Peptides against a protein of PDB entry 5JXT. Designs and how they scored, part 76

Target 1, 319 residues: chain A of PDB entry 5JXT
Amino acid sequence: SLLPKKEINVYIGMSEMQVKWYQKILEKDIDAVNGAGGKRESKTRLLNIVMQLRKCCNHPYLFEGAEPGPPYTTDEHLIYNAGKMVVLDKLLKRIQKQGSRVLIFSQMSRLLDILEDYCVFRGYKYCRIDGSTAHEDRIAAIDEYNKPGSDKFIFLLTTRAGGLGINLTTADIVILYDSDWNPQADLQAMDRAHRIGQTKQVVVYRFVTDNAIEEKVLERAAQKLRLDQLVIQQGRAQVAAKAAANKDELLSMIQHGAEKVFQTKGAFGTMAEKGSQLDDDDIDAILQAGETRTKELNARYEKLGIDDLQKFTSESAYE

## One batch from the design tools (peptide; made by RFdiffusion4, then SolubleMPNN)

Design b2_p15_7_s2 (from b2_p15_7, 9 letters changed)
Fold by OpenDDE base, seed 1:
Structure b2_p15_7_s2 (fold): chain B 319 residues (1-319), chain A 15 residues (1-15)
Amino acid sequence: as target 1 above (319 residues)
Amino acid sequence: MKRVPRYLLRREAEA
């Protein structure tokens, strides 16, 4: 029988460079961040801020002029300038030593470009599929990854491109480098490894930047997933969860952790304490803390009814 | 090692 998948949210502090860029994004639109724009603030402007903050949480090199150079170098700076890369780099070494194979999903094809450069730098053999990959090249990449005795350790995928019915049961680890606004897209990505033909325990690591907008993206996705489950169970098909965040929801998401980010000198959490010098014990501590917070998050939404799940619970940035 | 970032190569190919 297929074992249940183990899902763990991995809460990761920002690097010093991420904090600086996160501050810069907030400062550029400080009036909007403070809610001073009122009814005149464009929903499009708030959506743009959200997208820039999510880019920052993924990697600061997604911004023009952020990467040091020219000359551009492939070196440790590709890793230590993003908290998620520091954790990924340690986690992949452990996964490889265990004889596991890994799918890495992101919403951002440009992040996959950084991950390709990282794979080359570390000597990891990989496959890649995104939205621009031709159908024939997708088949070839899947077949190359799935072949008996494949030396391909990593498969890099955009979440939506990887969701398209493919079988990747030759991998047992899934890393969601970021989260989709639609939790069903992430589930479909996990189900590429967690399906008929899997022989191992599938483990899913969901990377979440701590004290940042990604926590609110995750909460909203968890809320939506629970609402979708209850609507199916209760036959209340009319509860079209407003798929699009309103202005107040977007503002609350932008404000989450913003004050602490402005007050921070340097990096956050384990990134401030150890940075790129994380050891195996630090990774175990991060995973254990993540498992606890994952259980707490799930327990919060399991107690809510449909009417409560329709309200965006703005934990204010001041709680 | 000197490199051209892949994200820059793609921007140049899309322009």
Scores: peptide ipSAE 0.145, ipTM 0.745, DockQ to the pose 0.482
Fold by OpenDDE base, seed 4:
Structure b2_p15_7_s2 (fold): chain B 319 residues (1-319), chain A 15 residues (1-15)
Amino acid sequence: as target 1 above (319 residues)
Amino acid sequence: MKRVPRYLLRREAEA
């Protein structure tokens, strides 16, 4: 029988560079961030801010002029300038040592480009599929990854491209480097490894930038997933989950953690304490804290009814 | 040779 997936949200502090760029993004549109634009502020502008903040949470080198150079180098700075990369780098060493194989999903093909350079830098053999990958090249990459005795350790995928019915049961670890707004897209990604033919315990690590917009993206996705489940269970097909965030929801998401980010000098959390010098104990602590927070998050949404799940609960901002 | 990041080369080609 297929073992249930173990899903762990991995809460990761921003690097100093991420904090700086996060501040810069907020400052650039400070009137919109403060809600001063009122009814005149377009939903499109808020969506653009959200996208920039999500890019920052993934990697600061997704911005023009962020990467140090010329000369441009593939070196340790590719790792230490992004909290997720620091954790990824340590986690991949552990995953490799245990004889596991890993799928890494992102929403951003440009992040996969960074991850390719990282894989080359670390000497990790990998496959890649994104939305632009030709059908034949997708088949070839899947076959190369899945072949008996494949030396490919990592498969890099965009979440949507990887969601397309592919069997990747030769991997047992899934890393969601970022989250989709639609939790079903992430589930479909996980189900590439968690499928008939899997012989190992599938473990899913969902990276979440702590004290940033990604926490609200995750909360919204968890809320939507629970709502979708309850709607299915109750046969209430008419309770269309509000598929798109409204303007006020987007504003609340942008504002989440913004004050603390403005007050922060340097990095956040474990990134401030250890930076690039995370050890195995630090990773274990991060994973354990993540497992706890994951259980708490799930327990929060499991107790909510349909009516509560339809309300964007801003209440966690006042405690 | 210090390897130029591929994502930089792609950005330069798309610009």
Scores: peptide ipSAE 0.031, ipTM 0.690, DockQ to the pose 0.633
Fold by OpenDDE base, seed 2:
Structure b2_p15_7_s2 (fold): chain B 319 residues (1-319), chain A 15 residues (1-15)
Amino acid sequence: as target 1 above (319 residues)
Amino acid sequence: MKRVPRYLLRREAEA
């Protein structure tokens, strides 16, 4: 029988460089961030801020002029300048040592480009599929990854391209490097490894930048997923779960953790204490804390009814 | 030889 997935949110602090860029993004649009724009602030502007903050949470080198150089190099700076890369680098060593194979999903093809350079730098053999990958090349990459005795350790995928019904049951670990706004897209990505023909326990690690917009993206996705489940179970198909955040929801998401980001000099959490020098105990602590917070998050939304889940509870940043 | 990151080269080609 197929074992149930184990899903763990991995909460990761920003690097010093991410904090600086996150501050810069907020400062550039500070009037919008403070809600001072009133009725004049467009939903489009808030969506752009959200997109830039999500880029920052993934990797600061997604911005023009962010990467140190010239000379531009593939080196340890590719890792230590992004909290998610620091955790990924340690986690992949464990995953490889245990004889597992891993799917890494992102929303951003440009992040996959960074991950390719990282794979080359660490000597990890990989396959890649994104939205631009031709049908024939996609088949070839899947076949190369799935072949008996494949030396490909990592499969890099955009979440949407990986959602296209492919079978990757030769992997047992899934890393969601970032989250989709639609939780169903992430589920479809997980289902590439968690399908008939899987013989191992599938473990899903969802990377979430702590004290940042990604926590609110995750909460909203969890809320939506629970609402979608309850609507299906109750036969209330007429409850159109508002797929898109409204203006006030977007503003609340942007404001989440912003004050602490402005007050912070340097990195956050474990990234401030140890930077790239995470040991095995640090990773275990991060995973254990993540497992606890994942259970708490799920328990919060499992107790809510349809009417409660339709309200975006702006927990005011002031409680 | 310090390799230029592919993501930089792609940005230069898309610009």
Scores: peptide ipSAE 0.047, ipTM 0.680, DockQ to the pose 0.638
Fold by OpenDDE base, seed 5:
Order: structure tokens, then C-alpha cells, then sequence
Structure b2_p15_7_s2 (fold): chain B 319 residues (1-319), chain A 15 residues (1-15)
């Protein structure tokens, strides 16, 4: 029988470089961040800020001029300059040692480009699919990954391209490097490994940058998922979850953690204390804390009715 | 390892 999937949100501090770039993004549009534009502030401007902050949470090298060089090198700096990469690097070693195989999903094809360079640097054999991958190449990559005795350890996928009806039950670990605005897209991605033919316990790690916009992206996704479930259960098809965040919601998301980011000198949390020197005990502590916060987040939304779930709550479940 | 990152090469080709 298929075992239930285990889902764990992994809360990760920003690196020093991420903090600096996060500050720079906020400072560039400080009037919009402070809500000084009021009703006149462009929703497009706020969406652009959100997208830059999400890029920063993924990797600072997604920005032009962020990477040190010339000469440009593929080296340890690719890892230690992004909190998610530090945690990923430790988790992948553990996953490989356990004889597991892993799907890594992102919204950003440009992040997959960084992850390809990382895989080459670490000597991890991988496959890749994104939205630009030709149909024939997509089939070839899936077949190569799923082949009996395949030496491909990692599959790199964009969430949308990887969600399209494929079977990847030869993997038992799923890493969501970032989250889709639509929680159903992430579920569809998980269900590529968590499907008929899976023989192992599927574990899903969702990376979430702590004290940043990604916490609010996660909260909004959890809220939407619960609302979608209640609407289906109650037959209330008319309660179309307002799919698009309004200006005030976007502003609240941008402001979340911004003050603490401005006050911070260096890295955040475990990244400040240990940086790239995270050991197995530090990873276990991060995973345990993440499991606790995941249960608390779910329990918060399980108690809410449809009317409550239609309101954006600015209150962090982590305050 | 001293190598040009592929993600930089892609960015330069799209520019």
C-alpha cells in the first residue's frame, strides 16, 4: 500500500549576501515598501518587489553583478552565499547515503541553472526538465531517470513542467526549493513521486526562508489550500478564493520581516551561528523545528472557517 | 573548480 507522504517545512535563515541583497531590494523601492504611495501605488510595482525578494530568497546570483568575478568560478561560494544551498548540500549527502533518490522543484528555471552547476561541482548525476524542454527531450530525461539501475541521483524540475502527469516513483524524496502561489501546483509536483508504484515512504521538504516574504507566501498558500478544501466539502463553488493578492496583501507580505532584515548585520539564525559549517545535528535540529512549525501552521488553518480564510491575516503563525 | 558557470553563459546568450 502507498504510505502517506510526510511534509516538512524547512525554515532557513538568509546568508549574509542574501541579507545585503534583500536590504538593497527594499531600499530601492522604500516608498512603496512603506506604503507611501497609498491607493496610487501600482500593483505591478509591488508584484515586481515580491518577485525580486523571492529571487533573493532562492539565490543572490539570480541578480546581475551579484556573483564574484571575473574570473567566475564554480566553487563553495555557490553554496555558502545562499542559505537554501547550505541546507540542500547537507541534506543531499544524507539522502544519497540512505540510498534515496530526489526530485528538486523550483518555480525558477534560472535557479535550476545554478543547481546544474552545483550538481556538476559535487559530482551528482542529474536529469533536468523545465518549461523550455522539448517533448522528446522530456521523455528521454524521464526514461533515463526511471531506468532500472539508473545512476541519476537528482531530477531538477520546474514545478509546472514537472507537475504534468509524469511518473517519478523511482524517487522517494521531494525538495520544493521554493513554493508556487497555487498550492495545487506543489501538490501535483509531490504526486509525481507519491503515486501508485512507490515502494518507499515519500518525504517532502519545503524550503522556506525564515523572517522573509516566503513565510507569507507559505501562509497564503496554506490558507488557499484550506479554503479550496472547504469550498469542495461545502459545495460552495461561488467562493472563488481571490486568486490574486490585493495591494494591501502584497504590501503586508513585502513588509514582513523587513525591519529585522534592516537591523541585521550579517546572516540570519543558524546561518549566522554556523554558516556553511552546519553538521548533522544542526540539520536534525532544523528539521525538528520545521516539523513543529509545520504542525502549528496546519493546526491554525484547520480551525478556520470559510469567512476567516477569505480574510488575509497579517499575523504570522511564527510570532 | 575554476569554470565559467553555465547559468552565466545562458544569461549572456539571452542578453
Amino acid sequence: as target 1 above (319 residues)
Amino acid sequence: MKRVPRYLLRREAEA
Scores: peptide ipSAE 0.032, ipTM 0.682, DockQ to the pose 0.641

Design b2_p15_7_s3 (from b2_p15_7, 11 letters changed)
Fold by OpenDDE base, seed 1:
Structure b2_p15_7_s3 (fold): chain B 319 residues (1-319), chain A 15 residues (1-15)
Amino acid sequence: as target 1 above (319 residues)
Amino acid sequence: MAVTPRYLLREEKEK
């Protein structure tokens, strides 16, 4: 029988460079961040801020002029300038030593470009599929990855491109480098490895930048997933979860952790303490803390009814 | 040799 998948949120601090860029994004639109724009603030402006903050959480080199150079180099700076890359780099070494194979999903094709350069730099053999990949090339990449005795360790996918009914049961580890606004897209990505033909315990690591916008993206996705489940169970088809966040929801998401980010002069959490020098014990501590917070998050939403789940409960950034 | 990241090279080719 297929073993249940284990899902763990991995909460990761920002690097010093991410903090600086996160501050810069907030400062550029400080009036909007403070809610001073009132009813005149466009939803489009708030959505743009959210998208820039999500880019920052993924990698600062997603911004023009962020990467040091010329000359541009592929080196350790590609890793230590993003908290998620520091954790990924340590986690992949462990996964490889265990004889596991890994799917890495992102919403951002430009992040996959960074991950390709990282794979080359570390000597990891990989496959890639995104939204621009031709149908024939997708088939070829899947077949190459799934081949018996394949030397391909990593499969890089955009979450939406990976959702297209692909079987990747030759991998047992899934890393969601970021989260979709729609939790069903992430579930579909996990189900590429967690499917009939899987022989191993599937483990899903969901990377979440701590004290940042991504915590609120995750909470909103978890809320939506629970609401979708309850609507199906109760037959209340009319409870169309408002798919799009309103202005107040977006503002609350932007404000989450902003004060602490402005007060921070360096990196956050384990990134401040250890940076790129994370050891195996530090990774175990991050995973254990993540498992605890994942259970707490799930338990919070399991107790909520449909009416509560329709309200965006912004715990104010001021608690 | 310092290798330019491919993501930067792609942006240069699209210009």
Scores: peptide ipSAE 0.133, ipTM 0.731, DockQ to the pose 0.662
Fold by OpenDDE base, seed 2:
Structure b2_p15_7_s3 (fold): chain B 319 residues (1-319), chain A 15 residues (1-15)
Amino acid sequence: as target 1 above (319 residues)
Amino acid sequence: MAVTPRYLLREEKEK
């Protein structure tokens, strides 16, 4: 029988470089961030801010002029300049030592480009599929990864490309490097490893930048998932249609953690204390804290009815 | 066609 998947949100502090870039993004559009734009603020502008903040949470090198150079190098700076990379680097060493194989999903093909550089730098053998990968190359990559005795440790995928019905049950670990706005896209990605033919316990690590936009993206995704479940259970199919965030929801998401980011000098949390020098105990502490917060998040939404889940009550950071 | 790794794209731009 297929074992139930274990899902753990991994809450990760920003690096110093991420904090600096996050501040710059907020400062550039400070009037929009403060809600001063009122009725004149376009939903498109708020969506653009959200997308820049999500890029920052993934890696600062997604911005032009952020990467140190010339010369441009593939070195430890690729890791320590992004909190998610620091945790990923330690986690992958543990996963490899355990004899597991891993799928890494992202929404951003440009992040997969960074992860390819990282894989080469660490000597990890990998496969890659994204939205631009030709059909024949997708088949070849899947076959190479799934081959008995495959030396490919990592499969890099865009979440949407991974959703295309492929079987990757030769992996037992799934890392969601970032989250989709649609929780069903992430579930479809997990189901590439968590499917008939899996013989191991599937573990899903969802990376979430702490005190940032990604916490609100996750909360909104959890609300939507619970709402979708309740709507299906109650036969109320018409209620599911309000999937798009409104302006006030987007603004509240942008404001989340913004004050603390502006007040922060340097990195956040364990990234401030240890930077890239995380040990195994630090990783265990991060995973344990993540498991607790994941349970709390799920318990919060399990108690809510349809009417409560339709209200995006994010307390504004300025009340 | 396999996606060209970012590192190769950087090396090509530095040449």
Scores: peptide ipSAE 0.098, ipTM 0.712, DockQ to the pose 0.164; fails the geometry check
Fold by OpenDDE base, seed 5:
Structure b2_p15_7_s3 (fold): chain B 319 residues (1-319), chain A 15 residues (1-15)
Amino acid sequence: as target 1 above (319 residues)
Amino acid sequence: MAVTPRYLLREEKEK
């Protein structure tokens, strides 16, 4: 029988470079961040800020002129300049040692370009699929990954391209490098490994930048997922979950952790203490803390009714 | 090692 998947949110501090870029993004649109635009502030402007902050949480090299050079190099700086890469780099070593194979999902094809360079740099054999991958090349990549005795360790996928009905049960680990606004897209992605034919315990690691917009993206996704479940259970099809965040919700998401980011000199949390020198005990501590916070987050939304879940809560589930 | 920047490699793929 298929074992239930284990899902763990992995809360990761920003690198020093991410903090600096996060500050710059907020400062560029400070009037919008402070809500000074009021009713006149465009939803489009707030959405643009959200997208830049999410890019920063993924990797600072997603911005023009962020990567150090010339000369441009593929080296350790690709890892230590992004908190998620530091954790990924340690976690992948453990995953490989245990004889597991891993799917890595992102919303951003440009992040997959960074992850390809990382795979080459570490000597990890990989496959890639995104939204631009031709149908024939997609089939070839899946077949190459799934073949008996495949030496491909990693599959890099965009969440939407990877969600399209494929079987990847030859992997037992799923990393969601970032989250979709639609929690169903992430479920569809992880269920490529968690499907009939899987023989191992599937573990899903969801990377979440701590004290940043991604916590609010996660909370909103969890809220929406619970609301969708309750609407289905109660037959209340008319409760269209507001598909898009309103201006006040977007503003609250942008403001989350912003003050602490402005006050911070250097990196956050474990990234400030150890940076790229994270050991196996540090990873275990991060995973344990993440498992606790994941249980708390789920428990918060399990107690809420439809009417409560329709309201955006500004309060962090982690306070 | 010095490498072609990823942004340049993307521009080459779009051609």
Scores: peptide ipSAE 0.120, ipTM 0.687, DockQ to the pose 0.312
Fold by OpenDDE base, seed 3:
Structure b2_p15_7_s3 (fold): chain B 319 residues (1-319), chain A 15 residues (1-15)
Amino acid sequence: as target 1 above (319 residues)
Amino acid sequence: MAVTPRYLLREEKEK
């Protein structure tokens, strides 16, 4: 029988470079961040800020002129300048050592380009699929990855491209490097490994930048998922889950953790203490803390009714 | 071997 998947949110501090760029993004649009634009502030402007902050949470090199150089190099700076890369680098070593194979999903094809360079730098054999991958090349990549005795350790996928009904049950680990606004897209990604034909316990690691916009993206996704489940259970198909965040919701998401980011000199959390020198105990601590926070997050939304889940609770924006 | 920087790889793909 297929074992239930284990899902763990992995809360990761920003690197010093991420903090600097996160501050820069907020400062550039400080009037919008402070809500000074009021009713005149465009939803498009707020969405752009959200997009930039999410890029920062993924990797600062997603910005033009962020990568150190010339000379440009692929070296340890590719890892230590992004908290998610530091954790990924340690986690992949563990995953490989245990004889697992891994799917890595992102919303951003440009992040997959960074992950390709990382794979080459670390000597990890990989496959890649994104939205631009031709149908024939997609089939070839899947077949190469799924081949008995395949030496391909990693499959890099955009969440949307990977969601297209493919079977990747030859992997047992799923890393969601970032989250989709639609939790169903992430579920569809997980279901590439977690389906009939899987023989191992599927573990899903969802990377979440701590004290940043990604926590609010995750909360909103969890809220929506619970709402969708309740709507299905109650047969109330007419409960129009407000699919799109309003301006106030977007503003609240942008403001989350912003004060602490402005006050921070250097990195956050374990990134401040150890930087790229995370050991196995640090990874275990991060995973255990993540498992606890994941249970707490789920328990929060499980207690809410449909009416409560339709309300965006701003309460956590001011903490 | 130093891995070729992404920007150079992109420039090579655009040529």
Scores: peptide ipSAE 0.076, ipTM 0.659, DockQ to the pose 0.341; fails the geometry check

Design b2_p15_7_s4 (from b2_p15_7, 8 letters changed)
Fold by OpenDDE base, seed 4:
Structure b2_p15_7_s4 (fold): chain B 319 residues (1-319), chain A 15 residues (1-15)
Amino acid sequence: as target 1 above (319 residues)
Amino acid sequence: MSRVPRYLLKRLAEE
């Protein structure tokens, strides 16, 4: 029988470099961020800010001129300058040691480019599929990864490209490096490993930058998922239609944690305490804290009715 | 020789 998947949100602090870039993104559009611009800031402008903040949460080298150099090199700085990479690097060592194989999903093909360089740097053998990968090359990559006795440890996928019904049950670990706005896209990604033919317990690690926009992306995704479930259960198909964030929701998401980011000198959380020197105990603590917060998040949304879930109110957190 | 990051090379090729 297929074991139920274990899902853990892994809350990760920003590196010092990420904090600096996050501040810079907010400062560049500070009038937009403060809502002070009496001009109807276009929803497009706010969406652009959201996308830049999400890039920052993934890796600062997604910005031009962020990489150290010249000379430009692949080195430890590729890891320590992004909180998610620090956690990923330690987690992958553990995953490999336990004889597991891992799917890594991202929304950003450019992040997969960084992850390729990381894999080469660490000597991890990998496959890759994204939206630009030709159909034949996709088949070849899947077959190479799924081959009995495959030496490919990692499969790098864009979430949408990985969602295309492929079987990757030869992996038992799924890392969602970032979250889709549509929780169904992430579920479809997980279902590449969590399907008929899986013989192991599938574990899903969802990386979430703490005190940043990604917490609100996650909350919105969890809210939407619960709403979708309730709508299906109640047969109320019409209710699900308010899927797109409005301007005020986007603004609230951008503002989340912004003040604390501006007040912060250096890194956040475990990144401030340990930086790149995370040990196995630090990883266990992060995972345990993540399991707790995941349960709390789920319990919060499980108690909400359809009417409450339709209100994207930050306020329903305080009752 | 420290390899130039492929992500950077790709970016430079798209410009």
Scores: peptide ipSAE 0.392, ipTM 0.880, DockQ to the pose 0.676
Fold by OpenDDE base, seed 3:
Structure b2_p15_7_s4 (fold): chain B 319 residues (1-319), chain A 15 residues (1-15)
Amino acid sequence: as target 1 above (319 residues)
Amino acid sequence: MSRVPRYLLKRLAEE
């Protein structure tokens, strides 16, 4: 029988470079961040800020002129300048030692380009699929990854491209490097490994930048997922879950953790204490803390009814 | 020789 998947949110502090770029993004649009634009502030402007903050949470090198150089090099700076990369780098070593194989999903094809350079730098053999991958090349990549005795350790996928009905049950670990606004897209990604034919316990690690916009993206996704489940269970197809965040919700998401980010000199959390020198005990502590916070998050939304979940979209804008 | 990152080369080619 297929074992239930284990899902763990992995809460990761920003690197010093991420903090600096996060501050810079907020400062550039400080009037919008402070709500000074009022009713005149465009939803598009807020969505752009959200997009930039999410890029920062993924990797600062997603911005032009962020990378150190010239000379431009692939080196340890590619890892230590992004909290998610520091955790990923340690986690992948553990996963490999366990004889597991891993799917890494992201919303951002440009992040996959960084992850390709990382894979080459660490000597990890990988496959890649994104939205631009030709159908034939997609089939070839899947077949190469799934081949008995395949030396491909990592599969890099965009969440949407990887969600398209493919079987990747030869992997037992799923890393969601970032989250989709639609929780169903992430579920569809997980279901590539968590499917009939899987023989191992599937473990899903969802990376979440702590004290940043990604916590609110995750909360919103969890809320939506619970609402979708309740709507299905109650047969009430008519509960139009307002699919798109309103301006006030977007503003609240942008403001989340912003004050602490402005006050922070250096990195956050374990990244401030150890930087890139995380040991196995630090990873275990991060995973354990993540498992606890994941249970707490789920328990928060499991207690809510449809009406509460619909209202909560409004109340979270006032706190 | 430290290789120029491929992600950077791709970005520079799209500009």
Scores: peptide ipSAE 0.401, ipTM 0.883, DockQ to the pose 0.671
Fold by OpenDDE base, seed 5:
Structure b2_p15_7_s4 (fold): chain B 319 residues (1-319), chain A 15 residues (1-15)
Amino acid sequence: as target 1 above (319 residues)
Amino acid sequence: MSRVPRYLLKRLAEE
């Protein structure tokens, strides 16, 4: 029988470089961030800020002129300048030693480009699929990954492209490097490994930048998922979950952690204490803390009714 | 050996 998947949110501090870029993004649109535009502030402007903050949470090299150089090189800086890469680099070593194989999902094809350079730098053999991958190349990549005795350790996928009906049960670990606004897209992605034919315990690691926009993206996704479940259970098809965040919700998401980011000199949390020198015990501590916070987050939304879940809560589930 | 990042080369080719 298929074992239930284990899902763990992995809360990761920003690197010093990410903090600096996060500050710059907020400062560039400070009037919008402070809500000074009021009713006149465009939803498009707020959405653009959210997208830049999400890029920062993924990797600062998604911005022009962020990478060190010239000379421009693939080196350890590709890892230590992004908190998620530091954790990923340690987790992948553990996963490989366990004889596991891993799917890595992102919303951003440009992040997959960085992850390809990382894979080559570490000597990890990989496959890739995104939204631009031709159908024939997609089939070839899946077949190459799934073949008996495949030496491909990693599959890099965009969440939407990877969600499209494929079987990847030859992997037992799923890393969601970032989250979709639609929690169903992430579920569809992880269920490529968690499907009939899987023989191992599937473990899903969801990376979440701590004290940043991604916590609110996660909370909103969890809220929406619970609402969708309750609507299905109660037959209340008319409760169209407002598909898109309103201006006030977007503003609240942008403001989350912004003050602490402005006050911070250097990196956040475990990234400030150890940076790239995270050991196996530090990873275990991060995973344990993440498992606790994941249970707390789920427990918060399990108690809420439809009417409560229709309201955006500004309060962090972790306060 | 350090190599020129492909992510950077792709970005520069899109510009």
Scores: peptide ipSAE 0.397, ipTM 0.882, DockQ to the pose 0.649
Fold by OpenDDE base, seed 2:
Structure b2_p15_7_s4 (fold): chain B 319 residues (1-319), chain A 15 residues (1-15)
Amino acid sequence: as target 1 above (319 residues)
Amino acid sequence: MSRVPRYLLKRLAEE
C-alpha cells in the first residue's frame, strides 16, 4: 500500500541581501504598500509588487544587477545570499546521505537556471524539465531519471511542467522551492512522486520565507484548498469560483511582515545568527519548528466552515 | 576556475 505523504512547511529567514532587496521593492512602491493609492491603485500594480516580492523570497539574483561582480562567478555567494539556498544546500546533503532522490519544483524557470548552476557547483547530477522543454527532451529526461541505477540525484521542474501526468516514483523527496497560488498545482506536483509504484515514504518540504509575502500566499492557498474540499463534500460547486485575490487581499499580503523588514538590519532568524554555517542541529530545529507550524496551520483551517473560509480576514498589520 | 553562471548568460542572451 502507498504510505501517506508527509508534508512539512520549512519556514526560512531572508538573507541580508534578500532583506535589502525586499526593502527596495517596498520602498519603490511605498504609496501602494501603504494603501495611499486608494481607488487609483491598479490591481496590476499590486500583482507586480507581489511577483517582485516572491522573486526576492526565491533568490535576489532574479533581479538585474544583484549579482556580485565583475568578475561574475559561480561560488558560495550563490548559496549564502538566499535563505532558501542555505537550507536547500544542507538538506540536499542529508537527503543524498540517506540514499534518497529528490524532485525540486519552482514556479520560476529562472530560478531553475540558478539551481542548475548550484547543482554543477556542488557536483549534483540532475535532470531538468520546464514549460519550454520539447516533448522528446521531456521523455528523455524522465527516462534518464527513472532508469534503474540512474546517477541523477535531482530532478528540477517547474510546478506546471511537473503537473503533466508524468511518473517520478523513483524519487521519494519533494521540495517545493516556492508555492503556486493554486494549491492543486502543488498537489499535482507532489503526486509525481506520491503515486502507484512508490515504495518509500514520500516527504514533501515546502519552503516558505518567514515574515514575508510567502506566508500569506501559503495561508491563502491553504484556505482555498480547504474551501475546495468542503465545496466538493457539500456539492456546492458554485462557491469555488472566487479564486482570484481582490485588491485588499493583495495589499494585506504585501503589508505582511513589511514593517519588520524595514526595521531589520541584516538577515532574519537563523540566517542572522549563523548565515551559511547552519549545522545539522539547526536544520533539525528548522524542520521541527516547521512541522509544528504546519500542524497549527492545518488545524486552523480544518475548524473553519465555508462562510469563514470565504472571508479572507487578514488582520491588517496596521490595526 | 569559477565559471560564469549560466543563469546570467541566459539572461544576457534574452536581452
Scores: peptide ipSAE 0.374, ipTM 0.874, DockQ to the pose 0.680

